Peptides against a protein of PDB entry 3HUF. Designs and how they scored, part 98

Target 1, 320 residues: chain A of PDB entry 3HUF
Amino acid sequence: MWIIEAEGDILKGKSRILFPGTYIVGRNVSDDSSHIQVISKSISKRHARFTILTPSEKDYFTGGPCEFEVKDLDTKFGTKVNEKVVGQNGDSYKEKDLKIQLGKCPFTINAYWRSMCIQFDNPEMLSQWASNLNLLGIPTGLRDSDATTHFVMNRQAGSSITVGTMYAFLKKTVIIDDSYLQYLSTVKESVIEDASLMPDALECFKNIIKNNDQFPSSPEDCINSLEGFSCAMLNTSSESHHLLELLGLRISTFMSLGDIDKELISKTDFVVLNNAVYDSEKISFPEGIFCLTIEQLWKIIIERNSRELISKEIERLKYA

## One batch from the design tools (peptide; made by RFdiffusion4, then SolubleMPNN)

Design b2_p17_4_s1 (from b2_p17_4, 8 letters changed)
Fold by OpenDDE base, seed 3:
Structure b2_p17_4_s1 (fold): chain B 320 residues (1-320), chain A 17 residues (1-17)
Amino acid sequence: as target 1 above (320 residues)
Amino acid sequence: DEEEEKELEELLKKAKE
């Protein structure tokens, strides 16, 4: 999200979030959803127009800012951004930091981008929330991205956490739920005057972790916890592969259970399968290899003695 | 980035206490 602050109390000492939209900036406007009052005698009554675009798909993957357009409203002394005069037709900016000078005002408006990119675990929730979040200047998507700051956990009562949730946790992404999104949707009007009124996602995350025994105490308890072990996995989701990598596993990929030959078995401690394959093929598992789901693996990983537990299971099945 | 990671780790530890 874009946040503006200013020197010399020209913004009355307040920070303000700028959501996607158009703002008239000047001395003789009243603060509202489309106006920014700036208190200086050196600033025109109506001085500039700020236009913030909704996030692009690219912004979700890069964590880049919503495009920020500045137009001078034909003022005597113009407008500058980052010491450059704004062109007659306006200019667009993708920098994360903008120093905006209105006319000869000695104090600048400082705009900075606070990155917030929300990944969704399922397409249904994305479809439900994407429009509202985009109107807040928050990029949204389904695919894994290094730019993601938040992950929406789907709370299904009585179900295990998803692979996406597991991976998000290990990546130290802030996990949020639908309750946070609901709360976030209500603050749009209140944060006009004070950017500090944004809901704390970390508090939501703390509550999720505290109330769910499926989460370990920290990501660090799980990262590289299986160093030295080798697994084979079906060429499935990239998230599953990345999750296993974060556990410190050496990973071999195969396309079908039929590709699990004696050579692969000799080099592999266990096979990781998705639930669908596990349930359908459990009768046809190769002899002498330990097969488990990611969810079953996760249940072992969250235990303090995970290495011992896995070793015991490997031994049990090699000699069965 | 390192300070933010450390802060998150401390927050996660406190959530489990």
Scores: peptide ipSAE 0.021, ipTM 0.612, DockQ to the pose 0.013
Fold by OpenDDE base, seed 2:
Structure b2_p17_4_s1 (fold): chain B 320 residues (1-320), chain A 17 residues (1-17)
Amino acid sequence: as target 1 above (320 residues)
Amino acid sequence: DEEEEKELEELLKKAKE
């Protein structure tokens, strides 16, 4: 989101979130959802227009800011952004920091981008929330992104956390839920005068972890916890592979259960299967190898003695 | 980013206390 602050009390000591939209900036406007009052005798009654665009798909992957357009409203002394005079037709900016000078005012408006990119685990939830979040200047998507700051956990009553949620946790992404999104959707008007009134996602995340025993104490408890072990997995999802890599596993991939031969068994400690394959083919698993789901593996990983637990299961099945 | 990461780490530690 874009946040503006100013020197010399020209914004009355207030910080504002600028959501996508158009703002008239000047000395003789009243603060509202489309106007920014700036208190200086050196500023025109109506001085500039700020236009913030909705996020692009590219912004989701890069964490870049919503495009910020500045137009001078035909003022005597013009408008500058980052010490450059704004062109007659206005200029657009993609820098994360903008120093905006209105006319001869000795104090500047400072605009800075706070990165917030929300990944969704569920396409249905994305479909429900994406439009509203984009109108807040928040990029949204389903795919993993290095720019992702927040992850929306799918709350299905009585279900285990998804692989996406597990991976988001290990990546130290702030996990949020639908309750946070609901709250976030209501704050648009309240944050006009005070950007600090933005809902705390970290408090939401804390509550999720505290109330769910499926989360370990920290990602560090799980990262590389299975270093030295080897697994084989069906080539089902990139997220599953990345999750197993973060656990420190050496991973072999196979395309079908028929590819599990004596050679693969000899170099593999256990086989990771998806739920559908595990449930349908459990009667036909090769002898002498430990097969489990990612969810079953996660239940072992969150335990303090995970290495001992997995070693015992491997030994039990090798000698059975 | 570093401050948010530290705050997250502190929160994760406190969530289990």
Scores: peptide ipSAE 0.020, ipTM 0.602, DockQ to the pose 0.014
Fold by OpenDDE base, seed 5:
Structure b2_p17_4_s1 (fold): chain B 320 residues (1-320), chain A 17 residues (1-17)
Amino acid sequence: as target 1 above (320 residues)
Amino acid sequence: DEEEEKELEELLKKAKE
């Protein structure tokens, strides 16, 4: 989201979030959803127009800012952004930091981008929330992104956490829920006066972890916890592969269960399968190899003695 | 295999005790 601050009390010492939309900036406007009052005798009554666009798909993957347009409203001394005069028709900016000078005012408005990119675990929740979040200037998507800052967990009571949730946790992404999104939707008016009134997503995350026994105390408890073990996985999802890598596993990939030959078995401690393949093919698993789902693996890795548990299962099936 | 799942569950149960 875009946040503005200024020196010299020209913004009354307040920070403000700018959501996508249009703002008239000037000395003789009143602060509201479409106006920014700036207190200086050197600033015109109506000095500039700021227009912030909704996020693009590219912004979700890059963590880049919503496009920021500045237009001078035909003032005597113009408007500058990053020491450059704004053109007559206005200019657009994609820099994460903007120093905006209104006329000859010695103090500048500083706009900076606070990255917030929300990944959803399922398309239904994305469909429900994407529009509202985009109107807050928050990029949203389903696919894994290095720019993802937050992950929406679907709270189905009694269900195992998804691979996406597991991976988000290990990546140290802030996991949030629908309750947080609902709360976030209510702050739009309050943040006009104080950007610090944004709800704390980290507190929401802490509460989720504390109240759910499917999470370890920290990602660090699981990262590289299975270092030294080797697994094979069906080439099904990139997230599953990345999850296993974060556990410190050596990973071999195969295309079908028929590719699991004696050579692969000799080099592999266990085979990781998705639920669909596990359930459909469990009767035809190769002999002498430990096969498990990611969810079963997760139940083991969250235990304090995960290495011992895995070793016992490997030994059990090797000697059966 | 239902037996393998049950054995894994038993192992996990013992680890929590």
Scores: peptide ipSAE 0.000, ipTM 0.253, DockQ to the pose 0.005; fails the geometry check
Fold by OpenDDE base, seed 4:
Structure b2_p17_4_s1 (fold): chain B 320 residues (1-320), chain A 17 residues (1-17)
Amino acid sequence: as target 1 above (320 residues)
Amino acid sequence: DEEEEKELEELLKKAKE
């Protein structure tokens, strides 16, 4: 999201969120959802127009800011952004930091992009929330991205956390829930969107971890915890692969259980399957190899003695 | 296999003790 602040109390010492939309900026406007009052004698009554666009799909993957348009409203001394005079028709900016000078005002409005990109685990939840979040200037998506800052966990009572949630946790993404999203949506209802109204996502994340025994205390407890072990998995999910990599596993891929030959078995400690394959093929598992689901593996990983547990299972089945 | 799942659950139970 875009946040503005300014020196010299020209914004009354407030940090304000700018959601996608249009703002008239000037000395003689009243702060509301479409106006930003700036307190300086050097600023015109109506000085500039800021227009923030909704996030693009590209912004989700890059973590780039919503496009920020600045137009001078035909003022005597113009408007500058990053020491450059704004063009007559306005200019658009994709920089994460904008120093906006209104006329001869000695103090600048500083706009900065606070990165917030929300990944969803579930397409239904994305469909439910994407529009609202985009209107907050928050890029959203389903696919993994290096730009993702937050991950929405689907609360299913009594079920194991999803692979997406596991992976989000291990890659140190802030996990949030629907309650956090609901709170974010309420921020838009304020007349003046003060940055202080933003809920602490880290607090939400801490609460999720604390209240759910399916999470270890930290990602560091799990990262490389299975270093030295080798697994085979179906080439079905990139997230599953990345998860297993973060556990420190050497990974071989196969297309079907029938592709698990003696060579693969010789270098593999266990086979990781998705739930559907595990449930359907449990009767036809290859002999002499330990097969488990990612969820079953996760249950082992969250234990302090995960290496010992997995070793015991491997030994049990290798010598059976 | 339901037996393997039970064995895993038992192992997990023992690990929490």
Scores: peptide ipSAE 0.000, ipTM 0.271, DockQ to the pose 0.005; fails the geometry check

Design b2_p17_4_s4 (from b2_p17_4, 9 letters changed)
Fold by OpenDDE base, seed 5:
Structure b2_p17_4_s4 (fold): chain B 320 residues (1-320), chain A 17 residues (1-17)
Amino acid sequence: as target 1 above (320 residues)
Amino acid sequence: DKKEEEELEKLLKEQEK
């Protein structure tokens, strides 16, 4: 989201979030969803127009800012952004930091991009929330991205957490839920005068972890917890692969259970399967190897003695 | 497979004790 602050009390010493939309900036406007009052005799009654665009799909993957357009409203002394005079038709900016000078005002408005990119675990929740979040200047998507800061877990009561949620936790993404999104949707008016009123996602995250026994105490308890073990997995999802890498596993990939030969078995401690393959092909599992789902593996890795548990299962099946 | 699942479940239950 865009945050503005200003020197010399021209914004009354307050920070403000700018959501996607159009703002008239000037001395003789009242602060609301479409106006920014600036208090200086050197600023025109209506001085500039700021237009913030909604996030692009690219912004979700890059963590880039919503496009920031500035137009001078035919003022006597113009408008500058980053020491450059704004063109007569306005200019658009993709820099994360903008220093905006209104006329001869000695104090600048400083605009900063605070990155917030929300990944969703399922397409249904994305479809429900994406429009509202985009109107807050928050990029949203389903795919894993290095730019993601938050992850919305699917709350199915009584279900195991998904691979996406497991991976989001281990990569230290802030996990949030629909309650946080609902709260976030209400803040649009309250943050006009004070950007500090933005809800803290960390409190939501703490509550999720506290109330769900399927989470370990910290990501650090699981990261590299299976170092020295090797697994084979069906080449099904990138998230599953990345999850197993974060556990410190040596990973081999195969295309079908038929590709699991004696050589692979000799080098592999266990096989990780998706639920569909595990359920459909149970009868066809190779002899002498431990096969499990990622969800079953997760139940083991959250235990304090995960390495001992895995070792016991590997030994049992090698000698069976 | 059912035996492995039962034994994994048994291992997990033995840890809760």
Scores: peptide ipSAE 0.000, ipTM 0.193, DockQ to the pose 0.005; fails the geometry check
Fold by OpenDDE base, seed 2:
Structure b2_p17_4_s4 (fold): chain B 320 residues (1-320), chain A 17 residues (1-17)
Amino acid sequence: as target 1 above (320 residues)
Amino acid sequence: DKKEEEELEKLLKEQEK
């Protein structure tokens, strides 16, 4: 989101969130959803127009800002952004920090980008919320991105957490739910005057973790917890592979259960399967190897003695 | 609890750079 602040009380000592939209900036406008009053004798009655675009698809992957357009409204002394005079037709900016000088005002409006990118685990939830979140200047998507700051967990009552949720947790992404998204939708009006009123996602995240026994106390309890163990996995989602890497596992991939030969078994402590393969092929598993699902592995990983639990299961099957 | 808050806030601030 774009946040503006200024020195010299020209913004009345307040910070303001600028959502996607158009704003008339000047001395003789009243603060509302489309106007920004700036208190200075050096500023024109109507001085500039700010236009913030909705996020692009690229912004979801890069964490880049919504495009910020500035146009001078034919003022005597013009408008500058980052010490450069704004062109007659206006200019567009993608820098995360903008120093906006209105005319000869000795104080600048400082605009800065606060990164917020929301990944969704469920395409139906994305379809429901994406438009509203984009109108808040929040990039949204389904695919994994290094720019993601938040992850929306699907609240299906009684369901196990998904691999996406597990991976988001281990990446230290703030996990949120529908209740937080609903809250964000209501705050749009209240945060216009005070950017500090933006809801804290961390409180929501803490409440999710505390109320769900499927989460450990911290990601650090799980990261590299299986260092030194080796697994083989069926070529599944990239998220599953990355999850197992974050556990510190050495990973071998195979294309079919028929590729699990004696050599692979000799080098592998356990085999990770998806639920469909596990349920269908459980009768045909190779002897002497521990096979489990990612969800079964997760249940072991969240335990304080995860290494001992896995070692015991491996030993039981080697001597059976 | 406070340390985990500070670490998560730090991570969020580091992603803003």
Scores: peptide ipSAE 0.000, ipTM 0.235, DockQ to the pose 0.015
Fold by OpenDDE base, seed 3:
Structure b2_p17_4_s4 (fold): chain B 320 residues (1-320), chain A 17 residues (1-17)
Amino acid sequence: as target 1 above (320 residues)
Amino acid sequence: DKKEEEELEKLLKEQEK
């Protein structure tokens, strides 16, 4: 989200979040959802127009800012952004830091981008929330992104956490739920006066972990916990592959269960399968290899003695 | 610098009235 602050109390010592929309900036406007009052004799009554665009799909992958447009309202002394005079028709900016000088005001408005990018685990929740979040200047998507700051966990009562949730946790992404999204939707007006009123996602995340026994105490408890083991997996999910890498596993990929030959078995401690393949092919598993689902693996990894548990299961099936 | 701060403080006080 864009946040503005200013020197010399010209913004009354307040930080403000700017959501996508249009703002008239000047000395003789009242602070509201479309106006920013700036207190200086050196600025015009109506000095500039700020326009913040909704996030693009590219912004979801890059964590880049919503486009920030500045137009001078035909003032005597103009407007500058990063020491450059704003063009007569206005200019657009994609920099994460903007120093905005209104006329001859000795104090600048400092705009900075705080990255917030929300990944969804399922398309239904994305469809429900994307429009509202985009209106907050928050990029949203389904696919894994290095720019992702938050991950929406789908709370299905009695279900295991998804691979996406497991991976998000290990990546140290802040896991949130629909309750946090609801809070974000309600604070839009209150944050006009005080940007600090934005709800803390880390507090929501702590509460999710505390109330769900499927999470370890920290990502660090699981990262590289299986270093030295080797697995094979079906080349079906990039998230599953990345999850297994974060566990410290050496990973071999195969395209079908028929590719599991004696050579692969000799180099592999266990095979990781998705639920559908595990359930359908359980009767036809190759002899002498330990096959499990990612969910079954996760249940082992969250235990303190995960390495000993996996070793015992590998030994049991090699000699069976 | 000090004169501009004093003028700003005066403006702030006048808007609080």
Scores: peptide ipSAE 0.020, ipTM 0.478, DockQ to the pose 0.244
Fold by OpenDDE base, seed 1:
Structure b2_p17_4_s4 (fold): chain B 320 residues (1-320), chain A 17 residues (1-17)
Amino acid sequence: as target 1 above (320 residues)
Amino acid sequence: DKKEEEELEKLLKEQEK
């Protein structure tokens, strides 16, 4: 999201979130959803127009800012952004830091981008929330992204957490739920005056983790917890592979169960399968190798003695 | 707060002079 602050109390010491939309900036405007009052004798009654575009699909993957357009409203002394005079037709900016000088005002408006990218685990929830979140200047998507800051957990009562949720947790992404999204939608008006009124997603996250026994106390408890073990994985999802990497596993990939030969078995402590393959092929598992699902692995990983548990299970099947 | 609005209106009136 875009946040503006200013020196010399020209914004009354307040920080504001600028959502996608158009703002008239000047001395003689009242602060609201479309106006930014700036208190300086050196600023015109109506000085500039700021226009913030909605996030692009690219912004979800890059964590880049919503495009920020600045137009001078035919003022005597013009408008500058990053020490450059704004052109007569206005200019557009994609920099994460903008120093906006209105006329001869000795103080600048400082606009900075705080990255917030929300990944959804469920396409139906994305379809429900994407429009509203985009109107908050928050890019949204389903695919894994290095720019992801928040992850929406699907609340299915009584189900195991998804691989996406497991991976989001280990990546130290802030896990949120539908209750947080609802809260975000209601605070839009209140955060206009004070950006500090933005809901703390970390509080929501802490509550989710505290109230769900499927999460360890911290990602650090799981990261590299299986260092020194080797697994083979069916080449299925990128997220599953990255999850296993974060556990510190050496990973070999295979395309089918038929590719699990004696050589692969000799180098592998266990095989990780998706649920569909595990359930369908359980009868045809190679002898002498421990096969488990990601969900079964996760149940081991969240235990304090995960290394001992997995070692015992590997030994049990090697000597059986 | 009404006081902040009144101070702001005073500041604005001083700027129109």
Scores: peptide ipSAE 0.019, ipTM 0.481, DockQ to the pose 0.079

